# Peptides against a protein of PDB entry 4Y8H, part 21

Target 1, 222 residues: chain A of PDB entry 4Y8H
Amino acid sequence: TTIVGVKFNNGVVIAADTRSTQGPIVADKNCAKLHRISPKIWCAGAGTAADTEAVTQLIGSNIELHSLYTSREPRVVSALQMLKQHLFKYQGHIGAYLIVAGVDPTGSHLFSIHAHGSTDVGYYLSLGSGSLAAMAVLESHWKQDLTKEEAIKLASDAIQAGIWNDLGSGSNVDVCVMEIGKDAEYLRNYLTPNVREEKQKSYKFPRGTTAVLKESIVNICD

## One batch from the design tools (peptide; made by RFdiffusion4, then SolubleMPNN)

Design b1_p12_4_s3 (from b1_p12_4, 7 letters changed)
Fold by OpenDDE base, seed 5:
Structure b1_p12_4_s3 (fold): chain B 222 residues (1-222), chain A 12 residues (1-12)
Amino acid sequence: as target 1 above (222 residues)
Amino acid sequence: PAPAPVTGGSLN
């Protein structure tokens, strides 16, 4: 997996690759690694796919209940705290590594969470097996005061670095843009750089293509 | 149990 988050002047973007793996096997070529916690709070997940989805759904449900109870829009820091406390309780056995981002009445936020419940803050972040490939791009091209378009490009270039250089990453780039004062823009398959061309030949040969050279009937019963 | 699908681990 390669997941990234990038802050820009008026919001935050997160992006992910779309490869799921089981050891050396590609299990899914086009999985969704971007999860909605609330309408304006999204996360990207690395680690165990089931754990990333289940924990984000659980916290998403609790955030909705909390929002209704408090009569307030959900805050990214509330989601961060709930995720952190939940993951810490399970001592890293819930294999969720998350980049959590969003917009709320306090502004735009970007955080990371590790499976043991540690959390980081940054203007740009990467996680997953492709994180070093992504970070090499981020460190080379990140600047302050990014535009929305520059941040989407930087995030997508960082995911592509994972797609091309990390065995655990591949296929497509998914993006979610959370801009202050707008709805979240989920761009499923924003880039599809691995579309296979039409197969030039087929190995579906007609019956009889392989000649029978010899036949023998053996009785195996008395 | 079958190993769950992994979406690229941390660099362990």
Scores: peptide ipSAE 0.029, ipTM 0.656, DockQ to the pose 0.075
Fold by OpenDDE base, seed 2:
Formats: sequence, C-alpha cells, structure tokens
Structure b1_p12_4_s3 (fold): chain B 222 residues (1-222), chain A 12 residues (1-12)
Amino acid sequence: as target 1 above (222 residues)
Amino acid sequence: PAPAPVTGGSLN
C-alpha cells in the first residue's frame, strides 16, 4: 500500500493505490483504500484491509451519533481521538495504519495514526510499504501554499512512486479532495496507468488438440 | 481461512 495526504491552501487531499495483497499474491487489483468517516472526513488505510475497513466504519457510526448528540458537524480531531483510543486499547492487534483528513468548522486537518495509537500531524504524510517511495516525491516537490490542482498532482505523483517501486502497491490511483466550503470530491480511479493490453494469444484449443492414444472401459464389479 | 487481504503496507 501507498497512501498519502497533502494539505493545500483551502483544504486537504488524500490518495491511495488500489492493490491488495495476500503474501506474494495480488488478491485485488482495484480495491478501495479510501474510507468515508463522515461526509467531509475521509481516511486512507494501510495494514490489514479488514481492520482498516472495520475500524473506520465503527468510528464513522460513532461520529454520526456524536454529531447528532452535540448538534455539531463532525470534527477531524474527534475522529482522530476516537480512532487513537480504540487502536491503543487493542495494543496494535488491530492492524490499521491511517491517514485521516478532512474539513470541519475549525478548518482543514491532516493526521496519521499507527496501529498502537500514536498520532502525527503534518502538511504532507505517507504511510504503507510504499511510504518511502511516496515520501521521496513529497520531500522533493512539496512547497507551502499549494493550490488544489498542485496538491492533487503531488499526491498522485507520490502514489505513482509507490505503484512503480513498491511490490505491495499497484494498479490505480484513488483521490479524495476535501475543500473548505465544498462537498468532498471522491475520485475513484483518478489515474489508471496499468490498463493491460489485449492478450495476443488465445488458450482456447479445438477439441482433439490433445490426441486420445488409448481408451479402455474397466468393469470394477466382479 | 485465507489470510485477510493485507493492503501492501503492513509494516510488519
């Protein structure tokens, strides 16, 4: 997995690759690693796919209840705190590594969470097996005062670095843009750089391609 | 059970 988050002037973008693996096997070529916690709060997940999905759904449900109870729009720091406390309670046994981002009445936010419940804050972040490949791009090209378009490009270039250089990453780039005063823009398969060409050969052979050399019917009943 | 799909990036 390669997941990234990048802040820009008026919001935050997160992006992810779409490869799921089971050891050396590509289990899914086009999995979704961007999860909605609330309408304007999204996360990207690395680690165990089932844990990232389950924990984000659980916190998403609790954030909705909290929003209704408080009569307030959900805050990214509330989602961060709930995720952190849940993951810490399970001492890293829930294999979720998350980049949590969003917009709320207090502004735009970008955080990371590790499976043991530690949290970081930054203007750009990467996680997953492709995180070093992504971070090399981020460190080289990140600047202050990014536009929306520059941030989407930077995030997608960082994910592509994971796609090309990390065995655990591959296929497509998914993006979610959260801009202040707008709805979240989920761009599923924003880039599809790994479309396979048509197969040059058919493995469908005519009946009789393998010759039957001998046939025998054996009665096994005496 | 098949191991849960590990999104590449279990910093195992």
Scores: peptide ipSAE 0.028, ipTM 0.652, DockQ to the pose 0.074; fails the geometry check
Fold by OpenDDE base, seed 1:
Structure b1_p12_4_s3 (fold): chain B 222 residues (1-222), chain A 12 residues (1-12)
Amino acid sequence: as target 1 above (222 residues)
Amino acid sequence: PAPAPVTGGSLN
């Protein structure tokens, strides 16, 4: 997996690759690694796919209840706190590594969370097996005061570095843009750089193309 | 049971 987050002047973008693996096996070529916690708070997940989805759904449900109870829009720091306390309680046994991002009444936020419940903050972040490939792009091209378009480009280039160089990453780039004062823009398959060439030939031959050279019936009953 | 799908290991 390669997941990234990048802050820009008026919001935050997160992006992910779309490969799921089971050891050396590609389990899914086009899985979704971007999860909605609330309308304006999204996360990208690395680690155990089931754990990343389940923990984000659980916290998403609790954030909705908390929002209703407090009569307030959900805050990224509330999601961060709920996630880290949950992950810490399970001592890293929930294999969720998350980039959590969003917009709320306090502004735009970008955080990371590790499976043991540690949290980081940054203007750009990467996680997963492709994180070093992504970080090489981020460290080379990140600048202060990025535009929305520059941040989407930077995030997608960082994910592509994972797609091309990390065995655990591949296929497509998914993007979610969270801009202040707008709805979240989920761009499923924003880039599809691994479309296979059309098959040159069909292996569907007419019946009888292979000749039967010999047939024998053997009785196996005594 | 087959191991759960892993969406890229965290580099610890």
Scores: peptide ipSAE 0.026, ipTM 0.642, DockQ to the pose 0.085
Fold by OpenDDE base, seed 4:
Structure b1_p12_4_s3 (fold): chain B 222 residues (1-222), chain A 12 residues (1-12)
Amino acid sequence: as target 1 above (222 residues)
Amino acid sequence: PAPAPVTGGSLN
């Protein structure tokens, strides 16, 4: 997996690759690694795919209840605190490594969370097996005061570095943009750089291509 | 058992 987050002048972008693996096996070529916690708070997940989805759904449900109880829009720091306390309680047995980002009444935010419940903050972040490939791009091209378009490009270039160089990463780039004063923009398959060409051989054969050389009927009821 | 589906970068 390669997941990234990048802050820009008026918001935050997160991006992910779309490969799921089981050891050496590609289990899914187009999995979704971007999860909605609330309308304006999204998460990218690395680690155990089931744990990343389940923990973000659980916290998303509790954030909705908290929002209703407080009569306030959900805050990214509330989601961060709930996620880290849950993960810490399970001592790293929930295999979730998360980039949490969003916009709320206090502004735009970008955080990371590790499975043992540690948290980081930054203007740009990467996690997953492709994180070093992504970070090489981020460190080379990140600047202050990025535009929305520059941040989307930087995030997608960082994910592509993981796609090309990390065995655990591949297929497509998914993006989610969270801008202050707007709805979140979820861009599923924003880039599809790994479209397979048509198979050179057809496996459709005429009926009767394989001749029946011998038939035997065995009674199994006597 | 088959390993759980993982995204790359899990220390499983």
Scores: peptide ipSAE 0.030, ipTM 0.664, DockQ to the pose 0.079

Design b1_p12_4_s4 (from b1_p12_4, 7 letters changed)
Fold by OpenDDE base, seed 2:
Structure b1_p12_4_s4 (fold): chain B 222 residues (1-222), chain A 12 residues (1-12)
Amino acid sequence: as target 1 above (222 residues)
Amino acid sequence: GPPAPVTGGSLN
C-alpha cells in the first residue's frame, strides 16, 4: 500500500493506491483504501484490509452519534482521539495504519495513526510499504501554500511512485479532496495508469486439438 | 489458507 495526505491553502487531499495482496498474490487490483468517517472526514488505510475497514466504520458510527449528541459537526481531532484510544486498547493487534484528514469548523487537519495508537501531525504524510517511494516525491516537490490542483498532483505523483516502485502497491490512484466550505470530493480511480492492452492471443482451442490416443471403459464393479 | 488480505502495510 501507498497512502498519502497533503495539506493545501484551503483544505486537505488524501490519496491511495488500489492493490490488495495476500502474500505474493494480488488479491484485488482495485481495492478501495479511502474510507469515509463522516461527510467531511476521510481516512486512507494501510495494513490489514479488514481491520482498516472495520475500525473506520466503528469510529464513523461513533462520530455520527457524538455529532448528534453534541449538536456539532464532527471534528477531525475527535476521530483521531477515538481511533487512537481504540487502537492503543488493542496494543497493535488491530493492524490499522491510517492517514486521517478532513475539514471541520476549526479548519483543515491532517494526521497519521499507527496500529499501537501513536499519532503524528504534518503538512504532508505517507504510510504503507510504498511510503518511502511516496515520501521521496513529497520531500522533493512539497512547498508551502499549495493550491488544490498542485496538492492533487503532488498526492497522485506520490502514489504513482509507490505504484511503480513498491511490490505492495499497484493499479490505480484514488483521491479524496476535502476543501473548507465545500463537500468532500471522492475521486475513485482518479488515475488508471495500468489498464491492460487487449490480449494478442486466444488460448481457447477447438475440441480435438489434443488428440485422444486411446479410450477404454473399465468396469470397477466385480 | 492464504493470509488475510493486506493493503501493503509495514506488517509484511
Scores: peptide ipSAE 0.111, ipTM 0.742, DockQ to the pose 0.077; fails the geometry check
Fold by OpenDDE base, seed 4:
Structure b1_p12_4_s4 (fold): chain B 222 residues (1-222), chain A 12 residues (1-12)
Amino acid sequence: as target 1 above (222 residues)
Amino acid sequence: GPPAPVTGGSLN
């Protein structure tokens, strides 16, 4: 996985690759790693796919209840706190590594969370097996006061660095843009740089192309 | 069983 978050002048963008793996196996070429906690609070997940999905849904539900109870729009820091406390309670056994981002009445926020419940703050963040590839791009090209478009580009370039250089990352770039005063813009498959070329040949041969030379049926029951 | 689907290895 490669997941990133980038703050810009009026919001935050998160992005992810779309490869899921099971050891050496590509399990899904187009999985969704961006999860909605609330309408304006999204996260990107690395680690165990089921854990990232389940924990974000759980906290999303609790954030909604909290929002209703408090009569307040949900805050990214509330989601962060709930996530970290939950993850800490499970001592890293919930394999969720999250970039949590959003906009709320206090502004735009970008955080990361590790499975043991530690949290980081930054203007740009990367997690997953592709995080170093992504971070190399981020460190090289991040600047203060990014525009939305520059931040989307930077995030997508950072994800592409993971796609190209990390075995655990691949296929497509998903993006979610959370701008102050706007709805979140979820851009599923914002980039699809790995569309398979059309096969030059059909490998559908006529029946009988390979002849059966002999057949034997053996009873294996005594 | 097969390893759970990992959305990307945790770097230790």
Scores: peptide ipSAE 0.126, ipTM 0.751, DockQ to the pose 0.083; fails the geometry check
Fold by OpenDDE base, seed 3:
Structure b1_p12_4_s4 (fold): chain B 222 residues (1-222), chain A 12 residues (1-12)
Amino acid sequence: as target 1 above (222 residues)
Amino acid sequence: GPPAPVTGGSLN
């Protein structure tokens, strides 16, 4: 997996690759690694796919209830705290490594969470097996005061570095843009750089290509 | 530890 988050002047973008793996096997070529916690709070998940999805759904449900109870828009720091406390309670047995990002009444936020419940803050972040490939791009091209378009490009270039250089990453780039004062823009398959061409040959032969020379039916019951 | 491999599905 390669997941990234990048802050820009008026919001935050997260991006992910779309490969899932089972050891050396590509299990899914186009899995979704971006999860909605609330309308304006999204996360990207690395680690165990079931754990990343289940924990984000659980916290998403509790954030909705909390928002209704408080009569307030949900805050990214509230989602961060709930995720952190839950993951810490399970001592890293829930294999979720998350980049959590969003916009709320206090502004735009970008955080990371590890499975043991530690949390980091940054203007750009990467996680997963492709994180070093992504970070090489981020460290080379990140600047202050990025535009939305520059941040989307930087995030997508960082994910592509994972796609090309990390065996655990591949296929497509998914993006979610969270801009202050706007709805979240979920861009499923924003880039599809691995479209397979038509196969030049087929080994589907006509029936009868291999002749049946002899047939026999044997009763194996005495 | 190293980032856990993204085990997408249950090991058969």
Scores: peptide ipSAE 0.070, ipTM 0.684, DockQ to the pose 0.048
Fold by OpenDDE base, seed 5:
Structure b1_p12_4_s4 (fold): chain B 222 residues (1-222), chain A 12 residues (1-12)
Amino acid sequence: as target 1 above (222 residues)
Amino acid sequence: GPPAPVTGGSLN
């Protein structure tokens, strides 16, 4: 996996690759690694796919209940705290590594969470096996006061670095843009750089292409 | 058991 988050002048973007693996096997070429916690709070998940999905759904449900109870829009820091406390309770056995981002009445936020419940804050973040490939791009091209378009490009370029250089990453780039005062924009398959060309040849030969050179009938019953 | 599907581990 390669997942990234990038803050820009009026919001935050998260992006992910779309490869799922089982050891050396590509299990899914186009999995969704961006999860909605609330309408304006999204996360990207690395680690165990089932754990990232389940923990984000659990916290998403509890955030909705909390929002209804408090009569307030959900805050990214509330989701962060709930995720952190849940993951810490399970001592890293829930294999979820998350970039959590969103917009709320307090502004735009970007955080990361590790499976043991540690959390980081930054203007740009990367996680997953492709994180170093992504971070090399982020460190080279990140600047203050990014536009929405510059941040989407930077995040997409960072994911592509994972797609091309990390064995655990591949296929497509998914993006979610959370801009202050707007709805979240989920861009599934924003880039599809690995579309296979049409197969030049077919290996479906007609019957009889292989000649029978010898036949023998053997009785195996006494 | 077979390894669970991973979305790409932290450096694993």
Scores: peptide ipSAE 0.081, ipTM 0.733, DockQ to the pose 0.078; fails the geometry check

Design b1_p12_5_s1 (from b1_p12_5, 4 letters changed)
Fold by OpenDDE base, seed 1:
Parts: sequence; structure tokens; C-alpha cells
Structure b1_p12_5_s1 (fold): chain B 222 residues (1-222), chain A 12 residues (1-12)
Amino acid sequence: as target 1 above (222 residues)
Amino acid sequence: PIPPLSSGHGPS
């Protein structure tokens, strides 16, 4: 997995690759690693896919209830706190490594969370097996005061570094853009750089193409 | 079956 987050002048972008693995096996070529916690708060997940999905759904539900109870829009720091307390309680047994990002009435936010409940803050972040490949791109090209378009490009270039260089990463780039004062823009398969060429030949032969050379009937019951 | 891992080696 390669997941990234990048802050820009008026918001935050997160991006992910779309490969799921089971050891050396590609389990899914086009899985979704971007999860919605609330309309304007999204996360990218690395680690155990089931844990990343389940924990983000649980916190998403609790954030909705909290929003209704407080009559306030959900805050990224509230989601961060709920996630870290939950993960800490399970002492790293929930294999969720998350980049959490969003916009709320306090501004734009970008955080990471590890399975043991530690949290980081930054203007750019990467997690997953492709994180070093992504970070090489981020460290080389990140600057202050990025535009939305520059941040989307930087995030997608960082994910592509994971796609090309990390065995655990591959296929497509998914993006979610969270800009202040706008709805979140979920760009499923924003880039599809691994589309296979159309098959030149069909190996579906007509029935009877292979001749039957011999038949035998065997009685199995005496 | 081992659930599909998004191979997130979290940084240690």
C-alpha cells in the first residue's frame, strides 16, 4: 500500500493506490483505500484492510452521533481522538495505519495514526509499504502554499512512485480533495496507468475443436 | 484465510 496526504493553501488532498495483497498474491487490483468518516473528513488506510474499514466505519458512526448531539459539524481532531483512543485500547492488535484528513469550521487538517494509537501531524505524510517511495517524491517536490492542482499532482506522483517501486502497491490512483467551503471531491481511479492492452487473440475455440481420441466406460460398482 | 492486507508496514 501507498497512501499520502498533502495540505494545500485552501484544503487537503489524500491519495492511495488500489492494490490489495495476501502475501505474494494480488487479491484485488482495484480496491478502495479511501474511506469517508464524515462528508468532509476522509481517511486513507494501510495495514489490515478489514481493520481499516471497520475502525473508520465505527468512528464515522460515532462522529455522526457526536455531531447530532453537539449540533456541530464534525471536526478532524474529534475523529483523530476517537481513532487513537480506540486503537490504543487494542494495543496494536487492530492493524490500522491511517492518514486522516479533512475540513471543518476550524480549517483544514492532516494527521496520521499508527496501530498502537500514536499520532503525527504534518503538511505532507505517507504510510504503507510504499511510504518511502512516496516520501522521496514528497521531499523532492513539496513546497509551502501549494495550489489545489499542485497538491493533487504531488499526491498522485507520490502514489505513482509507490505503484512503480513497491511490490505491495499497484494499479490505480484514487484521490480525495477536501477544500474549505466546498464539498469533498472523491476522484475514484483519478489515474489508471496500468490498463492492459486489448487482447490480440481469443482462445475461445468452438466446441468440438479438440477431437475425442478414445472413450471408455468403467463400472465402479460390482 | 488471511484477510487481504494492504501491506502497510507502518514505520517503526
Scores: peptide ipSAE 0.028, ipTM 0.631, DockQ to the pose 0.083
Fold by OpenDDE base, seed 4:
Structure b1_p12_5_s1 (fold): chain B 222 residues (1-222), chain A 12 residues (1-12)
Amino acid sequence: as target 1 above (222 residues)
Amino acid sequence: PIPPLSSGHGPS
């Protein structure tokens, strides 16, 4: 996995690759790693796919209840606190590594969370097995006062660095843009740089191309 | 190291 977050002048962007793995196996070529906690608070997940999905749904539900109870729009720091306390309670046994970002009445925010419940803050962040590949791009090209377009490009370039250089990352770039005063813009498959070319050969053969040499039926019931 | 996103492994 490669996940990133980048703050820009009026908001925050998060991005992710779309490869899911099971050890050496590509389990899904186009999984979704961006999760909605609330309308304007999204996260990117690395680690165990089921845990990232489940924990974000749980906190999303609790954030909605908290928003209703307080009569306030959800805050990114509230989601961060709920996530970290939950993850800490489970002592890293919930395999969720998250970049949490959003906009709220206090502004735009970008945080990361590790499975043991530690949290970081930054203007740009990367997590996952591709995090170093992504961070190399971020450190090289990040500047203060990024525009929305510059931040989307930077995040996408950082995810692509993971796609090309990390075995655990691949396929497509998903993006979510959270700008102050706007709805969140979820850009599923914002980039699809790995569209397979048409196969030069059809592997549809007529029935009977492979002959059945013998058949045997064995009763295995005693 | 943060593991890649896995669909079938329990938490480490």
Scores: peptide ipSAE 0.028, ipTM 0.664, DockQ to the pose 0.069
Fold by OpenDDE base, seed 5:
Structure b1_p12_5_s1 (fold): chain B 222 residues (1-222), chain A 12 residues (1-12)
Amino acid sequence: as target 1 above (222 residues)
Amino acid sequence: PIPPLSSGHGPS
């Protein structure tokens, strides 16, 4: 997995690759690793796919209830705290490594969470097996005051570094853009750089292509 | 190390 988050001047972008793996096996070529916690708070997940999905849904439900109870829009820091406390309670046994990002009445936010419940903050972040490949791109090209378009490009280039260089990453780039004062823009398969051409050859030969060289009938009953 | 996103087994 390669997941990234990048802050820009008016919001935050997260991006992910679309490969799921089972050891050396590609289990899914086009899985979704971007999860909605709330309308304007999204998460990218690495680690155990079931855990990332389940924990983000659980916190998403609790954030909705909290929003209704408080009569307030959900805050990214509330989602961060709920995720952190939940993951810490399970001592890293819930294999969720998350980049949590969003916009709320306090502004735009970008955080990471590790399975043991530690959290980081930054203007750009990467997680997953492709995180070093992504970080090499981020460190080379990140600047302050990125535009939306520059941030989407930087995030997608960082995911592509994972796609090309990390065995655990592949296929497509998914993006979610959370801009202040706008709805979240979920760009499923924003880039599809691994579309295969039409197969030039087929191994479906007509019957009789292989000649019968010898036939023998053996009775095995006495 | 942070494992890849895996399906059906624990982090590799």
Scores: peptide ipSAE 0.029, ipTM 0.657, DockQ to the pose 0.070
Fold by OpenDDE base, seed 3:
Structure b1_p12_5_s1 (fold): chain B 222 residues (1-222), chain A 12 residues (1-12)
Amino acid sequence: as target 1 above (222 residues)
Amino acid sequence: PIPPLSSGHGPS
């Protein structure tokens, strides 16, 4: 997995690859690793796919209830706090490694969370097996005061570094853009650089290609 | 090391 987050001048972008693996096996070529916690708060997940999905759904439900009780738009720091307390309670047994990002009435935010419940803050972040490949791109090309377009490009280039160089990453780039004063833009398959060409040969032989040489009926019941 | 995204219970 390669997941990234990048802050820009008026918001935050997160991105992910779309490969799921089971050891050396590609289990899914086009899985979704971006999860909605609330309309303007999204996360990218690495680790155990079931745990990343389940924990983000649980916190998403509790954030909605909290928003209704408080009569306030959900805050990214509230989602961060709920996630870290839940993960800490389970002592890293919930295999969720998250980049949490969003916009709220206090501005734009970008955080990371590890399975044991530690949290980090940054202007750019990467997690997953492809995180070093992504971070090499981020460290080379990140600057202050990025535009939306520059941040989307930087995030997608960082995910592509994971796709090309990490065995655990592959297929497509998913993006979610959260800009202040706008709805979140979920860009499923923003890049599809691994479309398979048509197979040059078919192994669909005509019926009768393998001749029946002999038939025999054998009674195997006494 | 961050375990790769496994669709199953990744090797703990």
Scores: peptide ipSAE 0.026, ipTM 0.635, DockQ to the pose 0.061

Design b1_p12_5_s2 (from b1_p12_5, 4 letters changed)
Fold by OpenDDE base, seed 2:
Structure b1_p12_5_s2 (fold): chain B 222 residues (1-222), chain A 12 residues (1-12)
Amino acid sequence: as target 1 above (222 residues)
Amino acid sequence: PIAPLTSGHGPS
């Protein structure tokens, strides 16, 4: 997995690759790694896919209840706190590594969470097996005061670095843009750089292509 | 046992 988050002048963008793996096997070529916690708070997940989805759904439900109870829009720091406390409670046995981002009445936020419940803050972050490939791009091209378009490009370039250089990453780029004063923009398959060409030949041969050289009937009843 | 669908190893 390669997941990234990038802050820009008026919001935050997160992006992810779409490969799921089972050891050396590509299990899913187009999985969704971006999860909605609330309308304006999204996360990207690395680690165990089931854990990332389940924990984000659980916290999403609790954030909705908290929002209703408090009569307030959900805050990214509330989601962060709920996630980290839950993950810490399970001592890293929930294999979720998350980039949590969003906009709320206090502004735009970008955080990361590790499976043991540690948290980081930054203007740009990467996680997953492709995180170093992504971080090489981020460190090379990040600047202060990014525009929305520059941040989307930077995030997508960082994910592509994971797609091309990390075995655990691949296929497509998903993006979610959270801008202050706007609805979240979820861009499923924002880039599809790995579309397979049409198969040049059919591997379906007619019967008889392999000659029967000998046939024998053996009675196996004693 | 289906190996858990690892969407990428966390940073080891």
Scores: peptide ipSAE 0.027, ipTM 0.642, DockQ to the pose 0.065
Fold by OpenDDE base, seed 4:
Formats: C-alpha cells, structure tokens, sequence
Structure b1_p12_5_s2 (fold): chain B 222 residues (1-222), chain A 12 residues (1-12)
C-alpha cells in the first residue's frame, strides 16, 4: 500500500493506490483504500484491509452519534482521538494504519495513526509499504502554500512512486479532496496508469476444443 | 487463509 496526505492553502487531499495483496498474491487490482468517516472527514488505510474498513466504519458511526449529541459538525481531532483510543485498547492487534484528514469548523487537518495508537501531524504524510517511495517525492516537491491543483498533483505523483517502486502497491490512484467550505470530492480512479492493452490473442475456444481422452468412474463408498 | 493486506510487507 501507498497512502498519502497533503495539505494545501484551503484544505487537504488524501490519495491511495488500489492494490490489495495476500503475501505474494495480488488479491484485488482495484480495491478502495479511501474511507469516509463523515462527509468532510476521510481516511486512507494501510495494513489489514478488513481492519481498516471495520475501524473506520465503527468510528464513523460513533462520530455521527457524537455530532448529533453535541449539535456540532464532526471534528477531525475527535475522529483521531476515537481511532487512537480504540487502536490502543487493542494493543496493535487491529492492523490499521491510517492517514486521517478533513475539514471542520476549526479548519483543515491532516494526521496519521499507527495500529498501537500513536498519532502524528504534518503538512504531508505517507504510510504503507510504499511510504518511502512516496516520501521521496513529497520531500522533493512539497512547498508551503500549495494550491488545490498542485496538492492533487503532488499526492498523485507520490502514489505513483509507490505504484512503480513498491511491490505492495499498484494499479490506480484514488484521490479525495477536502476543501474548506465545499463538499468532499472523492475521485475514484483519478489516474489509471496501468490499463492493460488488448490481448493479442483471444483464449475463448468453442466447447469441445479440449478432447476428453479418458474417463474412469471409481466407487469410493463402502 | 492469508488475510487481505493493503501492504505487501504488513503495516509500516
């Protein structure tokens, strides 16, 4: 996995690759790693796919209840605190590594969370097996006061660094843009740089192309 | 069954 977050002048962008793996196996070429906690608070997940989905849904539900109870729009720091306390309670056994980002009445926010419940803050962040490839791009090209377009480009370039250089990352770039005063813009498959060309040969053969050479029936009931 | 991982080497 490669996941990133980048702050810009009026908001935050998160991005992810779309490869899921099971050891050496590509399990899914186009999985979704961006999860909605609330309308304006999204996260990107690395680690165990089931844990990232389940923990974000659980906290999303509790954030909605908290928002209703307090009569306030959800805050990114509330989601961060709920996530970290939950993950800490389970002592890293919930394999969720998250970049949490959003906009709320206090502004734009970008955080990361590790499975043991530690949290970080930054203007740009990366997690997952592709995090170093992504961070090399971020460290090279990040500047203060990025525009929305510059931040989307930087985030997508950082994800592509993971796609090309990390075995655990691949296929497509998903993006979510959270700008102050706007709805979140979820850009599923914002980039699709790995579309396979048409196969030169069709492997659809008529039924009966493979002949039955031998048949034997064995009774295995006593 | 191997749990589906979003990262190939486990969580970073």
Amino acid sequence: as target 1 above (222 residues)
Amino acid sequence: PIAPLTSGHGPS
Scores: peptide ipSAE 0.032, ipTM 0.677, DockQ to the pose 0.069; fails the geometry check
Fold by OpenDDE base, seed 3:
Structure b1_p12_5_s2 (fold): chain B 222 residues (1-222), chain A 12 residues (1-12)
Amino acid sequence: as target 1 above (222 residues)
Amino acid sequence: PIAPLTSGHGPS
């Protein structure tokens, strides 16, 4: 997996690759690794796919209830705290490694969470097996005061570095843009750089290509 | 440290 987050002047972008693996096997070529916690708070997940999905759904449900109870829009720091406390309670046995990002009444936010419940903050972040490939791009091209378009490009270039250089990453780039004062823009398959061409030949032979040379009926019952 | 394998649940 390669997941990234990048802050820009008026918001935050997260991006992910779309490969799922089971050891050396590609299990899914186009899985979704971006999860909605609330309308304006999204996360990218690395680690155990079931754990990333389940923990984000659980916290998403509790964030909705908390928002209704407090009569306030959900805050990214509230989601961060709930995720952190839950993951810490399970001592890293829930294999969720998350980049959590969003916009709320306090501004734009970008955080990371590890399975043991530690959290980091930054202007750009990467996680997963492709994180070093992504970070090489981020460290080379990140600057302050990025535009939305520059941040989307930087995030997608960082995911592509994972796609091309990490065995655990591949296929497509998914993006989610969270800009202050706007709805979240979820861009499923924003880039599809691995479309397979049509196969030049088919192994679908006509019926009768292999001749039947002999038939025999054998009674196997005594 | 177990590399964060995007382990889909292998068939148990």
Scores: peptide ipSAE 0.031, ipTM 0.626, DockQ to the pose 0.051
Fold by OpenDDE base, seed 1:
Structure b1_p12_5_s2 (fold): chain B 222 residues (1-222), chain A 12 residues (1-12)
Amino acid sequence: as target 1 above (222 residues)
Amino acid sequence: PIAPLTSGHGPS
């Protein structure tokens, strides 16, 4: 997995690759690693796919209840705190490594969370097996006061570094843009750089193409 | 069945 987050002047972008693996096997070529916690708070997940999805759904549900109870829009720091406390309680046994980002009435936020419940804050972050490939791009090209378009490009270039260089990463780039004062923009398959050309020939031969050379009947009841 | 791992050993 390669997941990234990048802050820009008026919001935050997160991006992910779309490969799922089971050891050396590609289990899914186009899985979704971007999860919605709330309308304007999204998460990218690395680690155990089931754990990243389940924990983000659980916290998303509790954030909705908390929002209704408080009559307030959900805050990224509330999601961060709930995720942190949940993951810490399970002592790293929930294999979720998360980039949590969003916009709320307090502004734009970008955080990371590790499976043991530690948290980081930054203007750019990467996690997953492709994180070093992504970070090489981020460290080379990140600047203060990025535009939305520059941040989307930087995030997608960082994910592509994971796609090309990390065995655990591959296929497509998914993006979610969270800009202050706007709805979240989920860009599923924003880039599809691994589309194979159309198959030149069909290997569906007519019935009877392979000749039967010999038949034998065997009695199995004696 | 081993759940599909998004291969994301974050750096420790």
Scores: peptide ipSAE 0.030, ipTM 0.643, DockQ to the pose 0.079

